# Peptides against a protein of PDB entry 2AZE, part 39

Target 1, 148 residues: chain A of PDB entry 2AZE
Amino acid sequence: AQECQNLEVERQRRLERIKQKQSQLQELILQQIAFKNLVQRNRHAEQQASRPPPPNSVIHLPFIIVNTSKKTVIDCSISNDKFEYLFNFDNTFEIHDDIEVLKRMGMACGLESGSCSAEDLKMARSLVPKALEPYVTEMAQGTVGGVF
Target 2, 101 residues: chain B of PDB entry 2AZE
Amino acid sequence: GRLEGLTQDLRQLQESEQQLDHLMNICTTQLRLLSEDTDSQRLAYVTCQDLRSIADPAEQMVMVIKAPPETQLQAVDSSENFQISLKSKQGPIDVFLCPEE

## One batch from the design tools (peptide; aimed at target 1 F93 I95, target 2 V76 E80)

Design b1_p20_3_s3 (made by RFdiffusion4, then SolubleMPNN; from b1_p20_3, 13 letters changed)
Fold by OpenDDE base, seed 2:
Structure b1_p20_3_s3 (fold): chain B 148 residues (1-148), chain C 101 residues (1-101), chain A 20 residues (1-20)
Amino acid sequence: as target 1 above (148 residues)
Amino acid sequence: as target 2 above (101 residues)
Amino acid sequence: KEREEYIKKLLERVKKINSR
């Protein structure tokens, strides 16, 4: 009985670990797709324009975004060496990381929400190694969660 | 019996986890290769137009923060406190505003 | 004319305080 109980605990531990890894893998896949899609888009755009964009017109990854109403007053305290920033807002704000920005741009092809068209899914599949394609398909269908 | 069943389940879960680890290794390898590719990094950018698509500067102030790796970020967004704290240990933090024009 | 440039400055509504 005790041995069985120990194995039950281990079973639950492994199941939880697998679930966590599945979540991590999904996020990694989304990051890969979004990044590759972004690079592809920009490459094509620069080819069409026959030149890169002006230096001050683009922001390279990584970054984070903070947005708030234009009416929001912001007090900013900055250390001498710019190592420390303190922003105080008089109203609510939003923070987004670069991955979320890419997702909202559609760079992850709607895969993050399972809202990808057939064309989106085709694009997503084309941006990952063959071994990951089945998992991408499952993500699109919202069927990820089972044991391999 | 029950013991044999549990033992078999654990073996199956181990195999499943190994398969999952394999996929994760493939994915992390791809991301690493992208990070090491100079051309990809050069092209890894967003524009003001992109940012406007997620938050219109006509209505929202859009602040872009570029900070060195391992920078600590603390944010408080409550009814009484609205604060963002950034602490870098590896270099200066840069802040940019997405202009309306 | 709309310019797609990022400005590294604080706007009027943003108060910059240098800390020692």
Scores: peptide ipSAE 0.054, ipTM 0.874, DockQ to the pose 0.029
OpenDDE base, seeds 1, 3, 4, 5: peptide ipSAE 0.030, 0.038, 0.033, 0.034; ipTM 0.872, 0.872, 0.870, 0.874

Design b1_p20_3_s4 (made by RFdiffusion4, then SolubleMPNN; from b1_p20_3, 14 letters changed)
Fold by OpenDDE base, seed 3:
Structure b1_p20_3_s4 (fold): chain B 148 residues (1-148), chain C 101 residues (1-101), chain A 20 residues (1-20)
Amino acid sequence: as target 1 above (148 residues)
Amino acid sequence: as target 2 above (101 residues)
Amino acid sequence: DELKKYIEELQKRVEKINSR
């Protein structure tokens, strides 16, 4: 009886760990797709323009975005060496990392929200190794979660 | 019996986790390859147009933060306090404003 | 040019603090 209880505890521990890894894997897949898609888009755009964009017209990854209403009053304190920043707002703000920005740009093909068209899914599959394609399909269908 | 069933379940879960680990390794390898590819990194950028698609500078103030690795970011967003703190130990932090035009 | 707009343009809202 005690042995069975111990194994059940271990079972639950492993199930939770698997669940966490599934979430991590999905995020990694989305990042891979988003990055590759972004690079592909920009490569194509530069080829069409026959030149790279002006250096000061683009932001290279990594970065963070902070946005707030233009009416928001912001006070900023900066150290002399610019190692430390402190921003005080009088209203709410939003923070987005570069991955979230890419997702909102559609670089993850809507896979992050299960909003993939057939074309989006095709693109997503083309941007991952063959071994990951089944998982991408499951993500698009919302069927991820089974133990395999 | 129950013991045998649980033992079998644990073995199956172990195999499932190993498969997940394998897939994760594939992903991390692909991401590493991207990070090590100079051309890919050169092309890993967004434009002002991209940023406007997520937050219109006509309505929103859009701030871009470029910080060195391991920079600490702390944010408080409540009715009583709205604050962002950035602390870097590896270099200066750059902050840019996204233009409306 | 477009994105090269440092926030320090808001100097009237910026205070220098001592480095730690």
Scores: peptide ipSAE 0.051, ipTM 0.873, DockQ to the pose 0.030
OpenDDE base, seeds 1, 2, 4, 5: peptide ipSAE 0.031, 0.022, 0.045, 0.034; ipTM 0.870, 0.866, 0.872, 0.871

Design b1_p20_4 (made by RFdiffusion4)
Pose (drawn by RFdiffusion4):
Structure b1_p20_4 (pose): chain A 148 residues (1-148), chain B 101 residues (1-101), chain P 20 residues (1-20)
Amino acid sequence: as target 1 above (148 residues)
Amino acid sequence: as target 2 above (101 residues)
Amino acid sequence: EREEYGEELEEKAEEINAKL
């Protein structure tokens, strides 16, 4: 019974590591897909009607987005060297990652929620190495859990 | 008995984790290659029209923050106001708005 | 409701810090 207790806690510790690693693997696959999709969308757009986009109309990764109502008062304070910033808001604001932005743009082909059309899934499968194809299929069905 | 049952479980979980680590290894390698790729980095950008479909600078205000790696972001819910604090240990941080308003 | 929003902000800040 004593030894069985030790094996059980070790088992639960491993089950926790696998559960965390599955979520990490899924997020990484979505990033891999989203990044590659964004790059190919821009590579193609730069062909259509030549001259690369003006530098001010473009934002390179990595970045963070903050949005609030147009009325919301914001108070900005900056350190000399611009290493430190402080923003005060008199209302609710939202913070979004670039990956989240790319997902909402559909760059991950709806795979973030299994919302893939046949073309979306085909696109997602082609942007990932063959060894990751089964796991992409698992993500498309939502049958990722059960903890293997 | 139960001791063999738990030992067999530990073996299944060991093999499953080795497989997951392998796939993660392939996955992070793909991301590393993308980060070392100059053409991809040059093309890894979003337009102002992109940031629109997720929050357009017509009704809502949109702020872009670009801080070097390892910088800290603290968000605060005061008794009366909200705050965002950015502390970069190395390198300056950049902040700007979107053109359409 | 505001306290839940504050908790969401703290969690989001932790996610961004882990990424950076």

Design b1_p20_4_s1 (made by RFdiffusion4, then SolubleMPNN; from b1_p20_4, 9 letters changed)
Fold by OpenDDE base, seed 5:
Structure b1_p20_4_s1 (fold): chain B 148 residues (1-148), chain C 101 residues (1-101), chain A 20 residues (1-20)
Amino acid sequence: as target 1 above (148 residues)
Amino acid sequence: as target 2 above (101 residues)
Amino acid sequence: SRKELGEKLKKKAEELNKRL
């Protein structure tokens, strides 16, 4: 009886761990797709332009975006060495990391929300190793979550 | 029996976890390869046009933060406090605005 | 002053904006 109880606890622990790993895997897949898609986009664009963009016209990863109303008053304090920044806003703001920006740009092909067209899904699949394609398909279909 | 059933479940879960671990290893490897590839990193950029698609500078101020690794970011967004604090240990932080046009 | 530092940041941003 005690053995069974212990195994049940372990079962639940493993199930939870698997769930967490599934979430982590999905995020990793999205990051991979987003990065590769971004690189492809830019490569193609540069090829068409026959030159890279001016170095100061682009923002390389990694970065963080902060946005707020243009009417928001911002007070900024910075250290002399620029190691420390303090921003005070008089209204709400939003913070987005580069991955989130890429997702909103559609670089993850809508896979993050399960909003993939057939073309989007095709693109997403093309940007991952073969072993990950089934999982991409499951993500697009919203069927991730089962034990396999 | 119950014990046998549980044991079987645990074995199945172990196999599932191993599969996940394998897939995660593939993913992490791919991401590492991307980070180590100079050409990929050169092409890993967004434009102000991209940022405007996320938050239009005509309506929103868009601030870009380029910070060294291990930079600490603390943000408070409440009715009484709207604050962002950045602390770097490895170098200067660069902050700039995305132009409206 | 902190205000001055803020202004410097603004100036820096403006300079970068010209490039972007």
Scores: peptide ipSAE 0.021, ipTM 0.868, DockQ to the pose 0.030
OpenDDE base, seeds 1, 2, 3, 4: peptide ipSAE 0.020, 0.017, 0.019, 0.019; ipTM 0.869, 0.868, 0.868, 0.872; seeds 2, 4 fail the geometry check

Design b1_p20_4_s2 (made by RFdiffusion4, then SolubleMPNN; from b1_p20_4, 9 letters changed)
Fold by OpenDDE base, seed 3:
Structure b1_p20_4_s2 (fold): chain B 148 residues (1-148), chain C 101 residues (1-101), chain A 20 residues (1-20)
Amino acid sequence: as target 1 above (148 residues)
Amino acid sequence: as target 2 above (101 residues)
Amino acid sequence: SRKEYGQQLKEKAERLNKRL
């Protein structure tokens, strides 16, 4: 009885760990797709324009963005060496990393929300190694979560 | 019996986790390859137009933060204000506004 | 709510730290 109980605890532990890894894997896949898709987009755009964009017109990854109402009062204190910043907002703000930005740009092909068209799914599959294609399909179908 | 069933379940879960680990290794390898590829890094950028599509500066202020690796970001809320704290360990932090146009 | 927002903001910041 006690032995069985111990194994049940271990079973639950492993299930939770697997669940966590599934979440991590999905995020990694989305990042990979988003990055590769972004690179392809920009490569194509630069080829069509026959030149790269002006240096100050682009923001290279990685980055963070903060957005808030234009009416929000922001106070900023900066250390003399610029190693430390403190921003004070009098109202709510949003903060996003580059990955979230890419997702909102559609670079993850809507896979993050299960909103993939046939073409989106085709693109997503083309941007991952063969071994990951089945998982991409499961993500698109919303069937991720089962035990392998 | 129950014991045998649980033992078998644990073995199956172990195999499942190993499969996940394998897939994760593939993903991390791909991401590392992207990070090591000079051309990919050169092309890994968004434009002001991209950011405007996410948060239009006509309606919202968009601030961009470029920080060195291992920079610590903290968010603090008080009764009156909301704060963001950034502390870099490897160099200066760059902050700039996204142009409206 | 303010409390909810604050909590979400803190959680978001924690996640973003992994990217920085």
Scores: peptide ipSAE 0.398, ipTM 0.916, DockQ to the pose 0.881
OpenDDE base, seeds 1, 2, 4, 5: peptide ipSAE 0.396, 0.391, 0.392, 0.395; ipTM 0.916, 0.915, 0.916, 0.917

Design b1_p20_4_s4 (made by RFdiffusion4, then SolubleMPNN; from b1_p20_4, 9 letters changed)
Fold by OpenDDE base, seed 3:
Structure b1_p20_4_s4 (fold): chain B 148 residues (1-148), chain C 101 residues (1-101), chain A 20 residues (1-20)
Amino acid sequence: as target 1 above (148 residues)
Amino acid sequence: as target 2 above (101 residues)
Amino acid sequence: SRKEYGEQLKKKAERLNKRL
């Protein structure tokens, strides 16, 4: 009885760990797709324009953005060496990393929300190694979560 | 019996986890390759137009933060205010506003 | 709502901290 109980605990532990890893894998896949898609977009755009964009017009990854109402009062305290920043907002704000920005740009092909068109799914599959294609398909179908 | 069933389940879960680990390794390898490719990194950027499309500066202020690796970010809320703190270990933090136009 | 926002903000900050 105690032995079975110990194994039950271990089973639950493993199930939770697998669930966690599934989430991590999905994020990694989305990042990969988003990055590759972004690079392809920019490469194509620069080729069409026959020149890169002005240096000050682009933001290289990685980055974080903070957005809030233009009416929000923001106080900023900066250390002399700029190693430390403290922002104080009098109202709510949003904070996003570059990955979320890319997702909102559609660089993840809608895979993050399971809103992939046939073309989106085709693109997504083309941006991952062969071994990941089945998982991409599952993500698009919303069937991720089963035991392998 | 129950013991045999549990033992078999654990073996199956182990195999499943190994498959996940393998897939994750493939992903991390691909991401590393991207990070090591200078051309890819050169092309890994968004434009002001991109940012305006998701957070229009005409309606919202958009602030961009470029911080060195290992920078600590904390968010704190109080009854009156909301705060973001950034602490870098490897260099200065760059903060700038996304242009409206 | 404020509490919810604060909690979500903290969670988000934690995730973003890993990215930095």
Scores: peptide ipSAE 0.376, ipTM 0.916, DockQ to the pose 0.881
OpenDDE base, seeds 1, 2, 4, 5: peptide ipSAE 0.373, 0.366, 0.368, 0.370; ipTM 0.916, 0.915, 0.915, 0.916

Design b1_p20_5 (made by RFdiffusion4)
Pose (drawn by RFdiffusion4):
Structure b1_p20_5 (pose): chain A 148 residues (1-148), chain B 101 residues (1-101), chain P 20 residues (1-20)
Amino acid sequence: as target 1 above (148 residues)
Amino acid sequence: as target 2 above (101 residues)
Amino acid sequence: AEREEWWQEQQAKAEEINAK
């Protein structure tokens, strides 16, 4: 019984590591797909009607987004060297990642929630190496859990 | 008995984790190659029209933050106000708005 | 309660940014 207790806690410890690693694997697949999709969308757009986009109308990754109501008062304080910043808000604001932005743009082909059309899924499968194809299929069905 | 049952479980979980690590290894390698790729990095950007479909600078205000790696972001819910603090240990941080308002 | 739930979401977002 004593040895069985030790094996059980070890088993539960491993089950926790696998559960964390599955979520990490899924997020990494989405990023791999979203990045590659964004790059190819821009590579194609730069063909159509030549001259690359003006530098001010473009934002390179990585970046963070903060949005609040147009009325919301913001107080900005900056350190000399601009290493430190402080913002005060008199209302609710939202913070979004670039990956989250790319997902909402549909760059991950709806795979973040299994919301893929046949073309979306085909696009997602082609942007990932063959060894990752089964796991992409698992993500598309939502049958990722059960903890293998 | 149960001891053999737990030992067999530990073997299944060991093999499953080895497989997951392998796929993660392939996955992070793909991401590393993308980060080392100059043409992809040059093309890894979003337009102002992109940031619109997720929050347009017509009704809402949109702020873009670009801080070097390892910088800290603290968000605070005071008794009366909200705050965001950014502390970069190395390198300056950049902040700007979106053109359409 | 609504404010607390919202704050919990935004705090989790800040933590995700710091994990990078």

Design b1_p20_5_s1 (made by RFdiffusion4, then SolubleMPNN; from b1_p20_5, 10 letters changed)
Fold by OpenDDE base, seed 4:
Structure b1_p20_5_s1 (fold): chain B 148 residues (1-148), chain C 101 residues (1-101), chain A 20 residues (1-20)
Amino acid sequence: as target 1 above (148 residues)
Amino acid sequence: as target 2 above (101 residues)
Amino acid sequence: SEREEYIKKLLEKAERINAR
């Protein structure tokens, strides 16, 4: 009985670890798809325009976005070396990292919500190595989570 | 019996985890390759038009923060206001506004 | 509350950003 109990504890620990790794893998896949899709989009756009965009018109990754109402009063204090910033807002604000921005742009092909169209799924699969394609398919179908 | 069943389960879980680790290694390798490719990095950008789809500058002020790796970001809730603290260890932080048009 | 949810979301995002 005690031996079985010990193994049950170990089983639960392993299951939780696997669950965490599954979540991490899904996020990594989304990042990969989003980045590659973004690069592909921009490459195509530049080719069509026959020139790159003006340097000051684009924001290269990585970045963080902070947005708030235009009516929000913002005070900023900056250290002399610009190593430290402090922003004070008199109202609520939002923070978004570059990955979230890419997802909202559709660069992850809607895979993050498991609601990919046929075209989105095709694109997503094309942007990952073959070994990851089955996992992408499961993500799109919402069937990820089982032990394999 | 139960013991034999649990033992078998643990073996199967080990195999599953090994497969996950393999897939994760493949994925991280792809991300590293992307980060090391100068052309890909040159093309890894968004426009202000893209950002307008996230937060409309007509209604929202959009601030862009470019900070070195390992920069710490802290959000602080106070009774009177809301704060963001940024502290870099590897270089200066650049902050600018995304234009409305 | 709305404020609590806002703060929670903000802190979670900050944590995710710092974890990268």
Scores: peptide ipSAE 0.464, ipTM 0.920, DockQ to the pose 0.820
OpenDDE base, seeds 1, 2, 3, 5: peptide ipSAE 0.456, 0.459, 0.462, 0.464; ipTM 0.920, 0.919, 0.921, 0.919

Design b1_p20_5_s2 (made by RFdiffusion4, then SolubleMPNN; from b1_p20_5, 9 letters changed)
Fold by OpenDDE base, seed 5:
Structure b1_p20_5_s2 (fold): chain B 148 residues (1-148), chain C 101 residues (1-101), chain A 20 residues (1-20)
Amino acid sequence: as target 1 above (148 residues)
Amino acid sequence: as target 2 above (101 residues)
Amino acid sequence: SEREEYMKKIKAKAEKINAR
């Protein structure tokens, strides 16, 4: 009985570790798809425009976004070397990283929420190596919880 | 019996984890390749118009933060206000606002 | 409270961003 209990503990430990790795893999896949899709979009857009956009009109990755109401009073303290910033807000604010922005732009093809159309799924699959395609399919179906 | 079943389960879980590790290695390799490709990095950008998917500059103040890798972001609560702290280790931080369209 | 929930959320998000 004790031996079986020890193995049960180990089983649970491994299951939790696998769950964590599944989450990490899904995020990595979404990042890959989003980045490649973004690059593809911009390449096409620049070709159609016959020139790149003005340098000051674009924001290169990586970046962070902070947004709040225009009524919010913001105070900013900056160190002399600009290595440290302190922002004070008199009301709530939101923070977003570049990956979240790409997801909301649809660069991950709705895969992050399982809202992929057939065309979205096709695009997503085309942006990953062959070995990752089955996992992309599972993500789209919401069935990644299975043991493989 | 129960012991045999558990032993078999553990072996199967080990194989599953190894498969996950393999897939993760493939994925990280792809991301590395993107980081090493100069043309891809040149094209890895968004516009202020794209940021409307997060917040409309007409309604919200939208601040963009460009910080070096390993920069620490911290949210702090006080009775008077809400705070964001940024601490970089590798270089200066750049901050600007997206204009209204 | 609403304030406490907000701070919990924003701190968690900041930590997630730092973990990248």
Scores: peptide ipSAE 0.623, ipTM 0.929, DockQ to the pose 0.769
OpenDDE base, seeds 1, 2, 3, 4: peptide ipSAE 0.615, 0.619, 0.618, 0.619; ipTM 0.928, 0.927, 0.928, 0.927

Design b1_p20_6 (made by RFdiffusion4)
Pose (drawn by RFdiffusion4):
Structure b1_p20_6 (pose): chain A 148 residues (1-148), chain B 101 residues (1-101), chain P 20 residues (1-20)
Amino acid sequence: as target 1 above (148 residues)
Amino acid sequence: as target 2 above (101 residues)
Amino acid sequence: SLFYKPSSFTEESHTFTLEW
């Protein structure tokens, strides 16, 4: 019974590591797909009607987005060297990642929620190495859990 | 008995984790190659029209923050106001708005 | 991943370390 207790806690510890790793693997696949999709969307757009986009109309990764109502008062304070910043808000605001932005743009082909059309899925499968294809299929069905 | 049962479980979980680590390894390698790729980095950008479909600078205000790696972001709910604090240990941080308003 | 949206005055704080 004593030894069995030790094996059980070890088992539960491993089950927790696998569960964390599965979520990490899924996020990484989505990033790999979203990045590669964004790059190819821009590579193609730069062909159509030549001259690369003006530098001010473009934002390179990595970045963060903050949005609030147009009325919301914001108080900005900056350190000399611009290493430190402080923002006060008199209303609700939202913080979004670039990956989240790319997902909402559909760059991950709806794979973030299994919302893929056949073309979306085909696109997602082609942007990932063959060894990751089964796991992409698992993500597309939502049958990722059960903890293997 | 149960001891063998738990031992067999530990073996399944060991093999499963080895497989997951392998796939993660392949996955992070793909991401590393993308980060080392100059042409991809040059093309890894979003337009103002992109940031619109997720929050347009017509009704809502949009702020872009670009801080070097390892910088800290603290968000605060005060008794009366909201705050965002950014502390970068190395390198300056950049902040700007979107053109359409 | 990074996402935050405050809903009310909870007198709480959240610290994130940004990794790229």

Design b1_p20_6_s1 (made by RFdiffusion4, then SolubleMPNN; from b1_p20_6, 9 letters changed)
Fold by OpenDDE base, seed 4:
Structure b1_p20_6_s1 (fold): chain B 148 residues (1-148), chain C 101 residues (1-101), chain A 20 residues (1-20)
Amino acid sequence: as target 1 above (148 residues)
Amino acid sequence: as target 2 above (101 residues)
Amino acid sequence: MLHYKPKSHTNTTKTFTLKW
């Protein structure tokens, strides 16, 4: 009885650890897909234009975005060395990292929300190593972790 | 019995975890290679047009922050206080606005 | 690529370390 109880505790610990790793892996896959897709898009665009975009017209990764209403009053304090910034808003704001921006741009092919078309899924699979393709398929179907 | 069943479950879970570890290793390796590839980094950019598709500058102000690694970001979002604090240890932080047009 | 590493969290205050 005690042995069974101990094994059950271990089982639960392993299940939780697996769940955490699944979440981490999914995020890593999405990052990889989004990044490669972005690079591919930009490469194609530059080839078509036969020139790179103006330097001041693009934002290179990594970055974060802060957005708020245009009516929001923002007070900003900056240290002399620009090592410290303080922003005070009179209303709510949103913060997004570059990965979230890429996802919203569709660079993750809708995989993050299970909204992959057949073409999106094909693209997603093409942007990962072969070993990850089955997992991408599971993500698209929402069946990750179904064996548990 | 119960013991045999649990033992079998643990073996299966171990196999599953090993598979996940392997996949994670592959993925992290790929990301590292991408981060080290200068051509990929050159092409790893978004435009202001891209950002406008996320947050319309007609309605929203969009601020871009470029900061060194290990920069600390503190955000306070409450009815009484709305604040963002940035503290870098490795260099200056660059902040700029995305133009409306 | 950037990810956040939380250092502190409250209902009103969130502190992250930016990792690139």
Scores: peptide ipSAE 0.062, ipTM 0.881, DockQ to the pose 0.312
OpenDDE base, seeds 1, 2, 3, 5: peptide ipSAE 0.029, 0.027, 0.028, 0.025; ipTM 0.869, 0.867, 0.875, 0.869

Design b1_p20_6_s2 (made by RFdiffusion4, then SolubleMPNN; from b1_p20_6, 9 letters changed)
Fold by OpenDDE base, seed 5:
Structure b1_p20_6_s2 (fold): chain B 148 residues (1-148), chain C 101 residues (1-101), chain A 20 residues (1-20)
Amino acid sequence: as target 1 above (148 residues)
Amino acid sequence: as target 2 above (101 residues)
Amino acid sequence: MLHYKPTSNTNTTTTFTLKW
């Protein structure tokens, strides 16, 4: 009885760890797809254009964006060496990291929400190694969670 | 019996976890290769037009933050306090506004 | 790949750290 109880505890621990790793893997896959898709888009755009975009018109990864109403009053304090910033707002704001921005741009092909069209899924699969394609398919179908 | 069943379950779960680890290693390797590829890094950018598609500067002020590794960003958003704190460890932080179209 | 990771998230506070 005691042995069975110990094994049940271990079983539950492993199940939880697997769930965490599944989440981590999904995020890694989305990052890979989004990044490769972004690079591909930009490469194509530059090839079609006579020149690359102006340097001051592009923002290289990594970055974070903050947005708020244009009516929001912002107070900014900056250290002399620019190592520290403090922003105070009189109203709510939003923060988005670069990965979230890429997702909203559609660079992850809607895979993050399971809202992939057939073409989106095809693109997503083409941007990962063969070994990851089955998992991408499961993500698109919302069937991730089974035991491997 | 119950003991035998649990033992078998644990073996299966171990195999599943090993498979996940393998897939994660593949992903990590791919991301590393991308980070080491100069051309990929050159092309890893968004435009102001991209940002306007997420938050239009005509209605929203859009601020961009670029900072060195290990920089910490702390945000507080409550009814009494709306604040963002940035602290870097190894270099200056760059902050700029995305212009309106 | 260098990107920001959330290190803590409460109802009113979110913290990000730029990591590889």
Scores: peptide ipSAE 0.181, ipTM 0.891, DockQ to the pose 0.297
OpenDDE base, seeds 1, 2, 3, 4: peptide ipSAE 0.034, 0.028, 0.131, 0.191; ipTM 0.868, 0.866, 0.880, 0.893; seeds 3, 4 fail the geometry check

